# Peptides against a protein of PDB entry 1IK9: the designs that were tried, part 164

Target 1, 211 residues: chain A of PDB entry 1IK9
Amino acid sequence: MERKISRIHLVSEPSITHFLQVSWEKTLESGFVITLTDGHSAWTGTVSESEISQEADDMAMEKGKYVGELRKALLSGAGPADVYTFNFSKESCYFFFEKNLKDVSFRLGSFNLEKVENPAEVIRELICYCLDTIAENQAKNEHLQKENERLLRDWNDVQGRFEKCVSAKEALETDLYKRFILVLNEKKTKIRSLHNKLLNAAQEREKDIKQ
Target 2, 207 residues: chain A of PDB entry 1IK9 as posed
Amino acid sequence: MERKISRIHLVSEPSITHFLQVSWEKTLESGFVITLTDGHSAWTGTVSESEISQEADDMAMEKGKYVGELRKALLSADVYTFNFSKESAYFFFEKNLKDVSFRLGSFNLEKVENPAEVIRELIAYALDTIAENQAKNEHLQKENERLLRDWNDVQGRFEKAVSAKEALETDLYKRFILVLNEKKTKIRSLHNKLLNAAQEREKDIKQ
Target 3, 195 residues: chain B of PDB entry 1IK9 as posed
Amino acid sequence: MERKISRIHLVSEPSITHFLQVSWEKTLESGFVITLTDGHSAWTGTVSESEISQEADDMAMEKGKYVGELRKALLSVYTFNFSKESAYFFFEKNLKDVSFRLGSFNLEKVENPAEVIRELIAYALDTIAENQAKNEHLQKENERLLRDWNDVQGRFEKAVSAKEALETDLYKRFILVLNEKKTKIRSLHNKLLNA

## One batch from the design tools (peptide; made by RFdiffusion4, then SolubleMPNN)

Design b2_p21_2_s2
Fold by OpenDDE base, seed 2:
Structure b2_p21_2_s2 (fold): chain B 211 residues (1-211), chain C 211 residues (1-211), chain A 21 residues (1-21)
Amino acid sequence: as target 1 above (211 residues)
Amino acid sequence: as target 1 above (211 residues)
Amino acid sequence: AKKELEEIKKEAAELEAEPVL
């Protein structure tokens, strides 16, 4: 089961932060359980896949688009830029929400909720879920931090080996050329010496022929 | 201000998860505010630095060690291995906690709490803090994940460049040796040719003298 | 003899013209 808790403001009680919990299996489209609380009272309702389908049909909206709007309204939380207005009557236990666009407001959905007899259990469980989520996210963050530190060390080690390899390549090239030049110059000197000996021998022979 | 919320079990109400909020400035040693809730009622107390010092002195414990025990009891949460027992009387509003060792149990601290008149505000604010902490931890997690993915790419890129540098070093050495051998062999062949020409010239001159 | 001496002089001049590496 997936769960999301968001803070919302009701039109009738704008000064009191309410908490909207939505719980579902895999997709919101297959239905969900909604819980509303003000930190003293709680209200719960179940929304079926058939109710979601009927609400989409009544709106003449494609189901996937309607579920996308439900996801924005009920799971994104009421961000300060939220185009969603939440309404709840404690008397009728009727919850509805509207999408407010510049030129058009329309009802997006409505649910009948039931007042919970023991709201303290619901509130305690909600706080437990928040604390568990914090602990899980902290453990993930500690793991990711350790992994970042490992990856950074591994990167620095390979970078340092790469720089040493580049320098060693340049040093190898320079050393090989220096050694080659020395050996080549020895061979050139020996060729010149042999040529001079050959030239002298030819000049001596030309002198011996000229008596 | 720093804050920690933990779940605790009271000896008098072991079936009801209670939440212990502790709030402080920089260090627990300078004093703290404690809030206890069961999701319906809330109780608050302020503990001063002087009370912490007095409790450490009464225990004949060094203050830094005592604060270390307070930190474990009040901020670590009641883990299932927790040696801390929490007691609260709703009648007297007296909160105390004990450290249970194998051979010794002792009172670690005690606080007078006051019942909050509007517990719903305290509970709503506590849930808001949990939701804010979740959002902050999620943002940190997303950042660390993106950074891990970046570091892994950067590592792979440098590793691939390093492997290419190693291969290029070996190829350079092999190519330079091959080129050097070719040029040296040409010079060796020319030296041999000149030696043979010199030997022939000397043999011809020796024939001309015998003649 | 004169042709051989000219070839040897040419080869010697080519060897002198080879740059020292």
Scores: peptide ipSAE 0.026, ipTM 0.821, DockQ to the pose 0.550
Fold by OpenDDE base, seed 3:
Structure b2_p21_2_s2 (fold): chain B 211 residues (1-211), chain C 211 residues (1-211), chain A 21 residues (1-21)
Amino acid sequence: as target 1 above (211 residues)
Amino acid sequence: as target 1 above (211 residues)
Amino acid sequence: AKKELEEIKKEAAELEAEPVL
């Protein structure tokens, strides 16, 4: 079961923050339970998938678009300056909300609510859910923080190994060339020495032929 | 100003979850405001730094140790099976709590509270604070998640560059040795050829002298 | 003999012309 709690302002009581709780199983399309409270009284209603489908048809709106508008209205945590206007009569227990566009305002939906006999239980359960959500989110934050610190250490370790590998590659190239030049120069010197010996032997033979 | 809300169970009403809010400026030692609610009624009291110091002295406890016990009792979110037992009289508005150890139970502190005239305002403000805390913690979670995904990408990039550097170092060493061996073998072949020419010239001179 | 001596002199001159690396 999924839950969202939002603060809303009623057109009739704009000075008193109300809380709108919506609870559903998988999708808001499958139906939901709506609970309204002012911190003293509470009101609850259940909306079925059939009612959502009927309201979409009555509005001549595609069901997926209508459910998308319900999700924005009921789950956004709308402030007093938002696109959605909320109305509730404590006498009739009738809740309705409107979408206010620049040139068009229309009723998006309406629900019959029932006054809860023991509002303190609903309020306590709502506060418990908020405290549980805070604790879960704090535990997730601490876990993500520890993971970030681990990933940063692992990055620094690989970066330091990479820099050492680059430097070791350059040093290897330089050392191999230096060693190569030394051995090559030794072989060139030996070739020059052998040529000089061959030239001397040829000059001596030319002297021996000339007696 | 710092705030902590905890769920507690009163010894007199163990079936009804109460909420204990504690608010303070910098340290709990500097004094705090305590608010108790059952979701219908609310009670508030202010505890000064002087009262905290006096209660520590009356208990013959070092102030830092006493404040440490207050922090555990009032901020932990104690369940019904915890080391701390909470008591409240709605008639006297007297709140007290005990530390229950295996062989020793003692009163840790007590506060006179006052019944709030408009508990709905206190409850609405408490729910608003919970919703704000949820929103802030969600934003922090989303930020930490994006940072984790960034750090993981950066790690994979450096790891892939490091592996390429290792492979390129091994390839460089192999190529340099192959080129070196080719040039060295050419110079060795030239040295051998010159030695054979020198040996032949010496053998011809030895024939010419015997002749 | 004279031709081989001229080839040896030519190879020696080429080897003297190779710069020391």
Scores: peptide ipSAE 0.027, ipTM 0.820, DockQ to the pose 0.449
Fold by OpenDDE base, seed 1:
Structure b2_p21_2_s2 (fold): chain B 211 residues (1-211), chain C 211 residues (1-211), chain A 21 residues (1-21)
Amino acid sequence: as target 1 above (211 residues)
Amino acid sequence: as target 1 above (211 residues)
Amino acid sequence: AKKELEEIKKEAAELEAEPVL
């Protein structure tokens, strides 16, 4: 079961933050349980897949697009853009929400809720879920932090080995060239010496022929 | 201001999860505000640095050690080891907690709380803080995850460059040796040719002198 | 003798013209 808790402001009680809990299985489209609380009272309703489909049809909206709007409204809370307006009557237990665009406001959905007899249990469970989520996210963050610190060390170690390999390649090339130049110059000197000896021998022979 | 919310079980109400909020400035030793809630009622008390010091003295415990025990009791909740037992009387608003060791239980601290007139506001603020903490931790988690993925790419890139550098060094050494062997062999062949020409010229001159 | 001396001079010039690696 997936769950999301968001903060909302009701048009009727704009000074009091309300909490909207939505719980569903795999997809919001399959239906969901909606719970509203003000920290003292709680109200719960179940929304079926058939009700979601009917609301999409009544709006002449494609179901996937409608569910996409439901997800934005119910799971993100009223984002700072006030794109979604929430209304709830404590007397009728009727919850409805509107999408506000620049020139058009329209009702996106409406649900009958029931007042929870023991709101303290719902509120405690909601707080427990928040504390569990905090603990899980902290453990994930500590794990990711340790992994990032490991990866940074491993990166620095490989980078340092790479730089040493580059320098060792350049040093090897330079050393090999220097050694080979020395050996080649020794061979060139030996060739020149042999050539000069051959020239002298030929000049002496040309003198001996001339008596 | 630092804040921690934990789940606790009261000895008087072991079936109902309570929430213990502790709020302090920089160090718990400087004093703290303690808030207890059952999701319907809330109780708050302020604990001064002087009260913390007095409790440490009354226990004949060093202040830093005592604050270390307070931190474990009040900020971690009852860990799964039931090392800390929490007691609260709703009638007297007296909160006390004990440390349970194998052969010894002792009172670690006691506080007079006051019943909050508007518990819904305290509960709403507590839920808001939990939701803010979740959002902050999620944003940190997403950031750390993206950084982790970046570091993994960067590590793989440097590792691949390092392996290419190693292979290029070995290839360079092999290529240089092959090229230099060819040139050295040409020079050795030229030296042998010139030496043979010089030997022949010397042998011819030795024949001309015998003539 | 003259032809051998010219060949030796040519080979010496080729050896001087060979770049040092």
Scores: peptide ipSAE 0.030, ipTM 0.822, DockQ to the pose 0.476; fails the geometry check
Fold by OpenDDE base, seed 5:
Structure b2_p21_2_s2 (fold): chain B 211 residues (1-211), chain C 211 residues (1-211), chain A 21 residues (1-21)
Amino acid sequence: as target 1 above (211 residues)
Amino acid sequence: as target 1 above (211 residues)
Amino acid sequence: AKKELEEIKKEAAELEAEPVL
């Protein structure tokens, strides 16, 4: 089961932060359990896949689009733009919410809730879930931090080896060319010396034939 | 102000998870506010730096060691080893806790709490703090994940450049030596040819003198 | 002899014309 807790402001009680818990199996489209609390009382309701389909049909909205709007309203929490207005009557246990756009306000959904007999158990379970989520996120953050520190070290090590390889390639090329030029010039000097000796020998032979 | 929320089990109510909030300024040694809740009622008490010093003296424990034990008891939550036992009387509002070692059990601290008139406000604030902490940890987690993915890409890029540099260095060395050997062998062949011509010219001159 | 001397002079001039690297 997946769950999300959000803080909401009710139109009837704008000064009192309420908490909306939504719990679902695999997908929100398959149905969900909604729980509302003010930290003293709690109210719960179950919404079936058939009710979600009926609400989409009543709105003349495609089911996938409707579920996308439900996800934004019920799981995203109160964003800074009051795009979603929440209403609840503690007397009738009727919960409904509206989408407020600049030019259009419309009811997005409505659910009958039931008052929980033991709200303290629901509140304790909600706080337990928050504390578990904090612990899991802390452990994941510590793991990711250690992995980032490892990856940064590994990057610096390879970068330093790469820079050494570049410098060693340039040094190798320069050294090989310098050594090649030295040996080549020695061979050229030896060839010139042998040509001069051959020229002198030919000149001496031409003198000996001329007596 | 720093704060920590932990779940605890009371000796009087072992089936009901209680929540212990500790709030402090800069250091736990300077004093703290302790709040206990069962999700319906809340109790709060303030512990001063002087009370912490007196409790350390009464225990014949060094203050730094005593504060270290307070930090483990009140901030670490219930570890799987019941090293700390928590006691609270809802009638007297007296809270105390004990350290249980194999061979020694001793009282580690005791505080008088006051029943909160509006426990719902304390519970709402506690849930708000949990939700804020979840959001902060999620944002930090997403940041660390993106940084991890960046560092892994940057490592793969440098690793691939390094491997190309190693291969290019080996190829350069091999190519330069092959080219050098070819040119050097041409010059050695020319030197041998010139030596043979010089030897022949000397032999012909020796024939002409005998003739 | 003269042809051989001219060939030696030509090969010597070609070697002198090779740039020192």
Scores: peptide ipSAE 0.028, ipTM 0.821, DockQ to the pose 0.503

Design b2_p21_2_s3
Fold by OpenDDE base, seed 4:
Structure b2_p21_2_s3 (fold): chain B 211 residues (1-211), chain C 211 residues (1-211), chain A 21 residues (1-21)
Amino acid sequence: as target 1 above (211 residues)
Amino acid sequence: as target 1 above (211 residues)
Amino acid sequence: AEEELKKIEEEAKKLEEEPVL
């Protein structure tokens, strides 16, 4: 089961932060449980897949698009742009929310909630879930930080090996050229020496023909 | 101001998870505010630096060691080892906690709390802090995840450059040796040709002398 | 003999002029 808690402001009580919990299985489309609390009272309701389909049909909206709007409204909280307005009557337990566009507001959904007899249990469970989520996220942060430090070490190690490989390539090229020049010069010296011997032999033969 | 919320179990109400909030400035030693809630009622108290010093003296414990025990008791929650036991009287508003060792339990501290008139505000603020902490930790997780993906790409890039440098070094060595062998073989062929000419010239001179 | 000597001298000169690679 997945869960999201968000802060919302009710139009009727804008000075009191309310908390909206939505719980679902795999997808919000299969239905969800909505829980509202002000930190003293709590209200809960179950929304079925059939109700979600009916609300989409009544709005003449494609179901996937409607569920996409439900996800933005119910799981993000009122984003910084007040795009979604939440209304709740404590008397009727009727919860409804509207999408505010520039030129029009329209109802996105409405749910009948039931007042919870023991709101303290709902509030305690909600705080427990928040504390569990903090602990899980902290453990994930510590793991990712250690992985980050590992990857940085591994990068530095490969970088240092790469720089050594570049320097070793340049040193190899320089050494090979130096060795080649030495051997080539030895061969040139030997060729010059053999030419001089041939020249001397030819000059001696020309002297021997002249007696 | 720093804050930590933990789950605790009261000896008087072991079936009801309570939440212990501790708030302090920089160090717990300078004093702290303690808040207890069951999700319906809340109680708060302020503990001064002088009270912490007095409790350390009364226990005949070094202040830094005492503050270290307070940190474990009040900020970790009851760790999995039930090393700390929490007691609270709703009638007297007296909160005390004990450290349980194998052979002895001793009181670690005691505080007079005051019942909060509007517990819903304290509970809402506590939930707000939990949700803010979740959002901050989530943003940190997403940042660390992106950094890890960056570092992994950077590692792969340097690794691929390193492998290319190794292959380029081997190719350079092979090419230089091939070129050098060709030039050296030319010079060896010229040396052999000159030696043969010198040998022929010597043989002709020996014929001319016999003649 | 003189023509062969001249050819050897020209080959020796070319060998001196060959750049060190």
Scores: peptide ipSAE 0.025, ipTM 0.818, DockQ to the pose 0.567
Fold by OpenDDE base, seed 5:
Structure b2_p21_2_s3 (fold): chain B 211 residues (1-211), chain C 211 residues (1-211), chain A 21 residues (1-21)
Amino acid sequence: as target 1 above (211 residues)
Amino acid sequence: as target 1 above (211 residues)
Amino acid sequence: AEEELKKIEEEAKKLEEEPVL
């Protein structure tokens, strides 16, 4: 089961932070359980896939778009733009929420809730879920931090090997050229020496023909 | 102010999860506020630095060691080893905790708590802190994840450059040796040709002298 | 003899002009 808790403000009690919990199986489209609490009382309601489909039809909205709006309203909490307004009557146990746009406000959905007899159990379970989520996220943060430190070390190691490879390539090229020039100059000197010997031999032969 | 919430079990109510909040300024040694809740009622107490020092003295324990034991008991929650046992009387508002070792159990500390008149406010603030902590840890996780992905890309880039540099070094060495061998073979051929010309010139001169 | 000497001198000059690769 997936779960999200959000902080909301009710139009009737704007000074009292309320908590909206939504619980669902795989997708919000398949239905969900909504739980509202003020830290003293709790209210719960179950919304079926058929009710979600009926509300989408009543709104003349495509089901996937409607579920997308439900997800924004019920799972994101009160973002800085009061795009979603929440209303609850403790007397009727009727919960409804509106989408506020610049030129139009409209009711997005409504649920009948039931007052929980033991709100302390719901509140304790909610706090347990928050503490478990904190512990899981802390363990994930520690894992990601250790992985970052490993990746940074591995990057520095490869970077240092790359720089050494570049320098070794340049040094190899320079050394090979220097060695080649030395050997080539020895061969050029030997060729010049052999030409001089040939010239001397030809000059001596010309002297021997001239007696 | 630093804050930690832990899940605990009371010896008197082992079936009901309680929440122990500790709040302090910089160090637990400077004193702290303890808050206990069962999700319906809340109790609070303030522990001064002088009370911590007095309890350490009464236990004949070094203050830093005592504060270290307080930190383990009050900030870690119930670990899998029931090393710390928590007791609370709703009637006397007396909270105490024991350290259980194999051969010895001893009282580690005790606090007088006061029942909070508006427990819902304390519970709401506790849930708000949990939700804020979840959001902060999620944002940190997303940041660390993006940084891991960046570091992995950067590592792959440098690794690919390093492999290209290794291959380019080997190719350069092979190419330079091939070119050098070609030029050296030309010079060796020219030297051999000049030696043959010199030998022929010497043989012709020996014929001219015999003639 | 003079033509052979001249050929040897031309070959020597070409060898000095050969670039280092």
Scores: peptide ipSAE 0.025, ipTM 0.818, DockQ to the pose 0.546; fails the geometry check
Fold by OpenDDE base, seed 2:
Structure b2_p21_2_s3 (fold): chain B 211 residues (1-211), chain C 211 residues (1-211), chain A 21 residues (1-21)
Amino acid sequence: as target 1 above (211 residues)
Amino acid sequence: as target 1 above (211 residues)
Amino acid sequence: AEEELKKIEEEAKKLEEEPVL
C-alpha cells in the first residue's frame, strides 16, 4: 500500500491546518482511502475504481487525465499555487475539492466521509507513519552520503593516477628522445670518422699515381 | 531551536503509543521543553539548566554523562533495547523515566508536566513538523542522489581517460622504439658500407704497391 | 678517382646536414 499525507486548508476553517491522508494500491485509479484530520477529529472515506471512472465520465474527462488531476490535488498537498480549494462540512461529512484556473473553477471530485469513532488511534498511526518515513529517509540519506564520500575518494584517486600517468608519459618521451639523440650522435661521429679515413686514403692513392 | 519527536511506551498504557517531543537550544544541558501526547491529550513541561544540574548532582553523576543519558533516553526514542522505561500519571501529571541495566534500574529523571488546554493545536503542529522534516529530507535525498550520479559520471570519465592514457603511453613507447631502431639500423648500414669501401681502398693500394 | 672523391665529399656533407632527431 502506498500512502501520502499532505496539509490542506479548508474553506470553512482556513486558520486550522488539516491533514489529508491518501492510501492506495499501485495506482490511484484502482481506488483509494482518504482520511481527514484536524488533530482532534478524523474522517475517512473509500473511493472505488468505479466511482473514479464515473466521475471521469461525468466530467467528460479522459480517465488518465482525471487520475492525474486527482493525484495533483490529493498527493501534492497545498502547493504554493492554491490551484485546489478544499471544502468539508463536519455536519454532512461531505468533502469536495475544486480546481481553480484563472477564469474557471470546477469541481474535481467529491467524497462522503464518515467520522472516525477513535480519532486518537488514527492520529497516532499517522504520526507513527511520519516518524517511520523520517527514519527511512534519514537512513537513505546517510547511505547516499557515505556513497558520495566513497565516490569522491575514488574520483580523487583516479584523478591523481591520471595526472601521474600524463606526467610519466611526458617524462618517458623526453627521456627516450634524449637517449636516442646520444646514440644517434655517436653513430654520426663514427660515420664522419670513417668518411675522413676514406678521404685520406683516396688522397694518398691520388698522390701515389702522380712520379 | 532543535527538536526531536520519538515514540515511547508508558508503563501505565503499554498498548497505546505515546509521542515524546523534546525541544532545546544548542544543547540539552541549557534546558529543554518536553511534550507528551497520545493523539488526543497533550502535556508539556519545561526543564531548566539548573534542574538538570541539580539532578546530575543528586545522582552524583558527571553533568556531561548525565546530559548524555538524557539525550539517549529522550531523543533516540524507544530503541529496540528497552533500556529506558517511561512512566506518566495523567492524574499527578508526573513523568519519570528509568534506565534499566541488567542488575540495576535507576531513575534517570523526572518532570512535572501540565495538561495542554488545546491538544489539537499541539498535535497539528507536531504533524506539520513531521511533514516539513519529510520534505526537507526528501530534498536532501534528491540532491545527494543527483550528486552521486554526477560523481559516478565524473569517475567513469576520468577512469576512461586514465585507461586511454596508459594505452597511449604504451603505444608511444612502442612507436618511439620502432622509429629509433629504423634510424639506428640505417646508420649501422652506412657505417658497414663505409667500412667496406675503406677495406677495398686499402686492398687496392696494397695491390698497387706489390705491383 | 676524382669523381669518387667528390661523391664521398657529397655523402659526408649530407651526413653533416642530417638533422639530429
Scores: peptide ipSAE 0.026, ipTM 0.818, DockQ to the pose 0.556
Fold by OpenDDE base, seed 1:
Structure b2_p21_2_s3 (fold): chain B 211 residues (1-211), chain C 211 residues (1-211), chain A 21 residues (1-21)
Amino acid sequence: as target 1 above (211 residues)
Amino acid sequence: as target 1 above (211 residues)
Amino acid sequence: AEEELKKIEEEAKKLEEEPVL
C-alpha cells in the first residue's frame, strides 16, 4: 500500500488548511481511499478502478492521462501554480476538484465522502505516518551523508595516488634518459678513442713505408 | 526556534498515542514551550529557564545533566527502552514524567498545561510542520543522492585514469629499456669492429717490421 | 691507406653528428 498526504485549500474555507490523504495499492489507477481532515473532523471515501475508468470515459480522456491528472491533483496538493481547485461541502460530504487553465476550467473528478465517527484516531494515525516518514527519511539522509563522506575520502585517496603516479612516471622517464645518456656518452668516448688509435696507427704505417 | 514532535504513551491512556511537541530557542536549557495532543484536544505550557534550574537544584542534579535527561525524555519520545514514563491528567492539566531504571524510578519533571481553545489549529499547524519537514528531508535526500552519484562517477573516472597511468608507466619503462638496448648493442658492435681493425693494423705492422 | 683513413674520419664525423637520443 502506498500513501500520500498533502495540504489543500478548499474554496469554501480558504483560511483553513485541510489535509488530503490518498492511499492505494501499487497504482492509483486500481482505485484509492481518500481521506480529508481539517484537524478536527475527518471524511473518508473509497474510489474504485471502475469509477476512475468511468470518469475518464465521461471526460473523453485517455485513462492513463486521466490517472496522470488525478496524481497531480490529489498527490501534489496545491502546487505553486494553483492549477487545481478543491471544493468540499461538509453538509453533503461531496468533494470535487477542478483543473484551472488560462482559458478553461473543468471538473476533474468528484467523490462522496463519509464523516468519520472518530476523527481523532484518523488524525493520530496521520501524524504517526508523518513522524515515521520523517524518521525514515532522516535515516536515509544520514546513510547517504555517510556514503558521500566515504566516497569523497575514496576519491581524494585515488586522486592523490593518481597524482603520485603521474609524477613517478615523469621522474622515471627523466631518470632513465639521464642514465642512458651517461652510458651512451661512455660508449661514444670509447669509439672516439678507438678511432684516434686507428688514425695514429695508419699515420705510423705511412711513415714506415716512406726510408 | 527549534521544534521536535514525538509520539508518547500516557499511563492513563496507554491505547491512545499522544503527540508531544517541544519548541525552544537555540537550547532547551533556555526554556521551552510544550504542547500535548491526542488528535482531538491540545494542551500547552511554557517552561522557563528558571523552572528548569529550580527542578535541577531540587533533584540535586547538575544542570547540564538534567537538561540532557529532559532532552532524552521530551525530544526522543518513548524510545525503544521505555526509560521514560509520561503521565497527564486532563482534569488538572498536570503533566509529569518519570525515568525508570532497573532498581529505581524517579520523577524527572512536571508541568502545568492549559487546554487549548482551538485544538484544530494547533493540530493543523503540527501536521503542516510534519509535511514541511518531510518535503525538506526529501529535497535533502534527492540532493545527497545526486551528489552520491556524482562522487561515484568521479571516483570511477579517476580510478580508471590511475589504472591507465600505472599501465602507461610500466609500458614506458619497458619501451625505454628496449630502445636503449638496441642503441647500446649498436655501439658495442661498433666498438668490437674498431678493436678488430686495430688488431689487424697491429698484425700488419708486425709483418712489415719482420719484413 | 689514405682511403682507409678517410673512411675512418667519415665514420668518426658521423659518430659526432649522431644525436644523443
Scores: peptide ipSAE 0.025, ipTM 0.818, DockQ to the pose 0.508

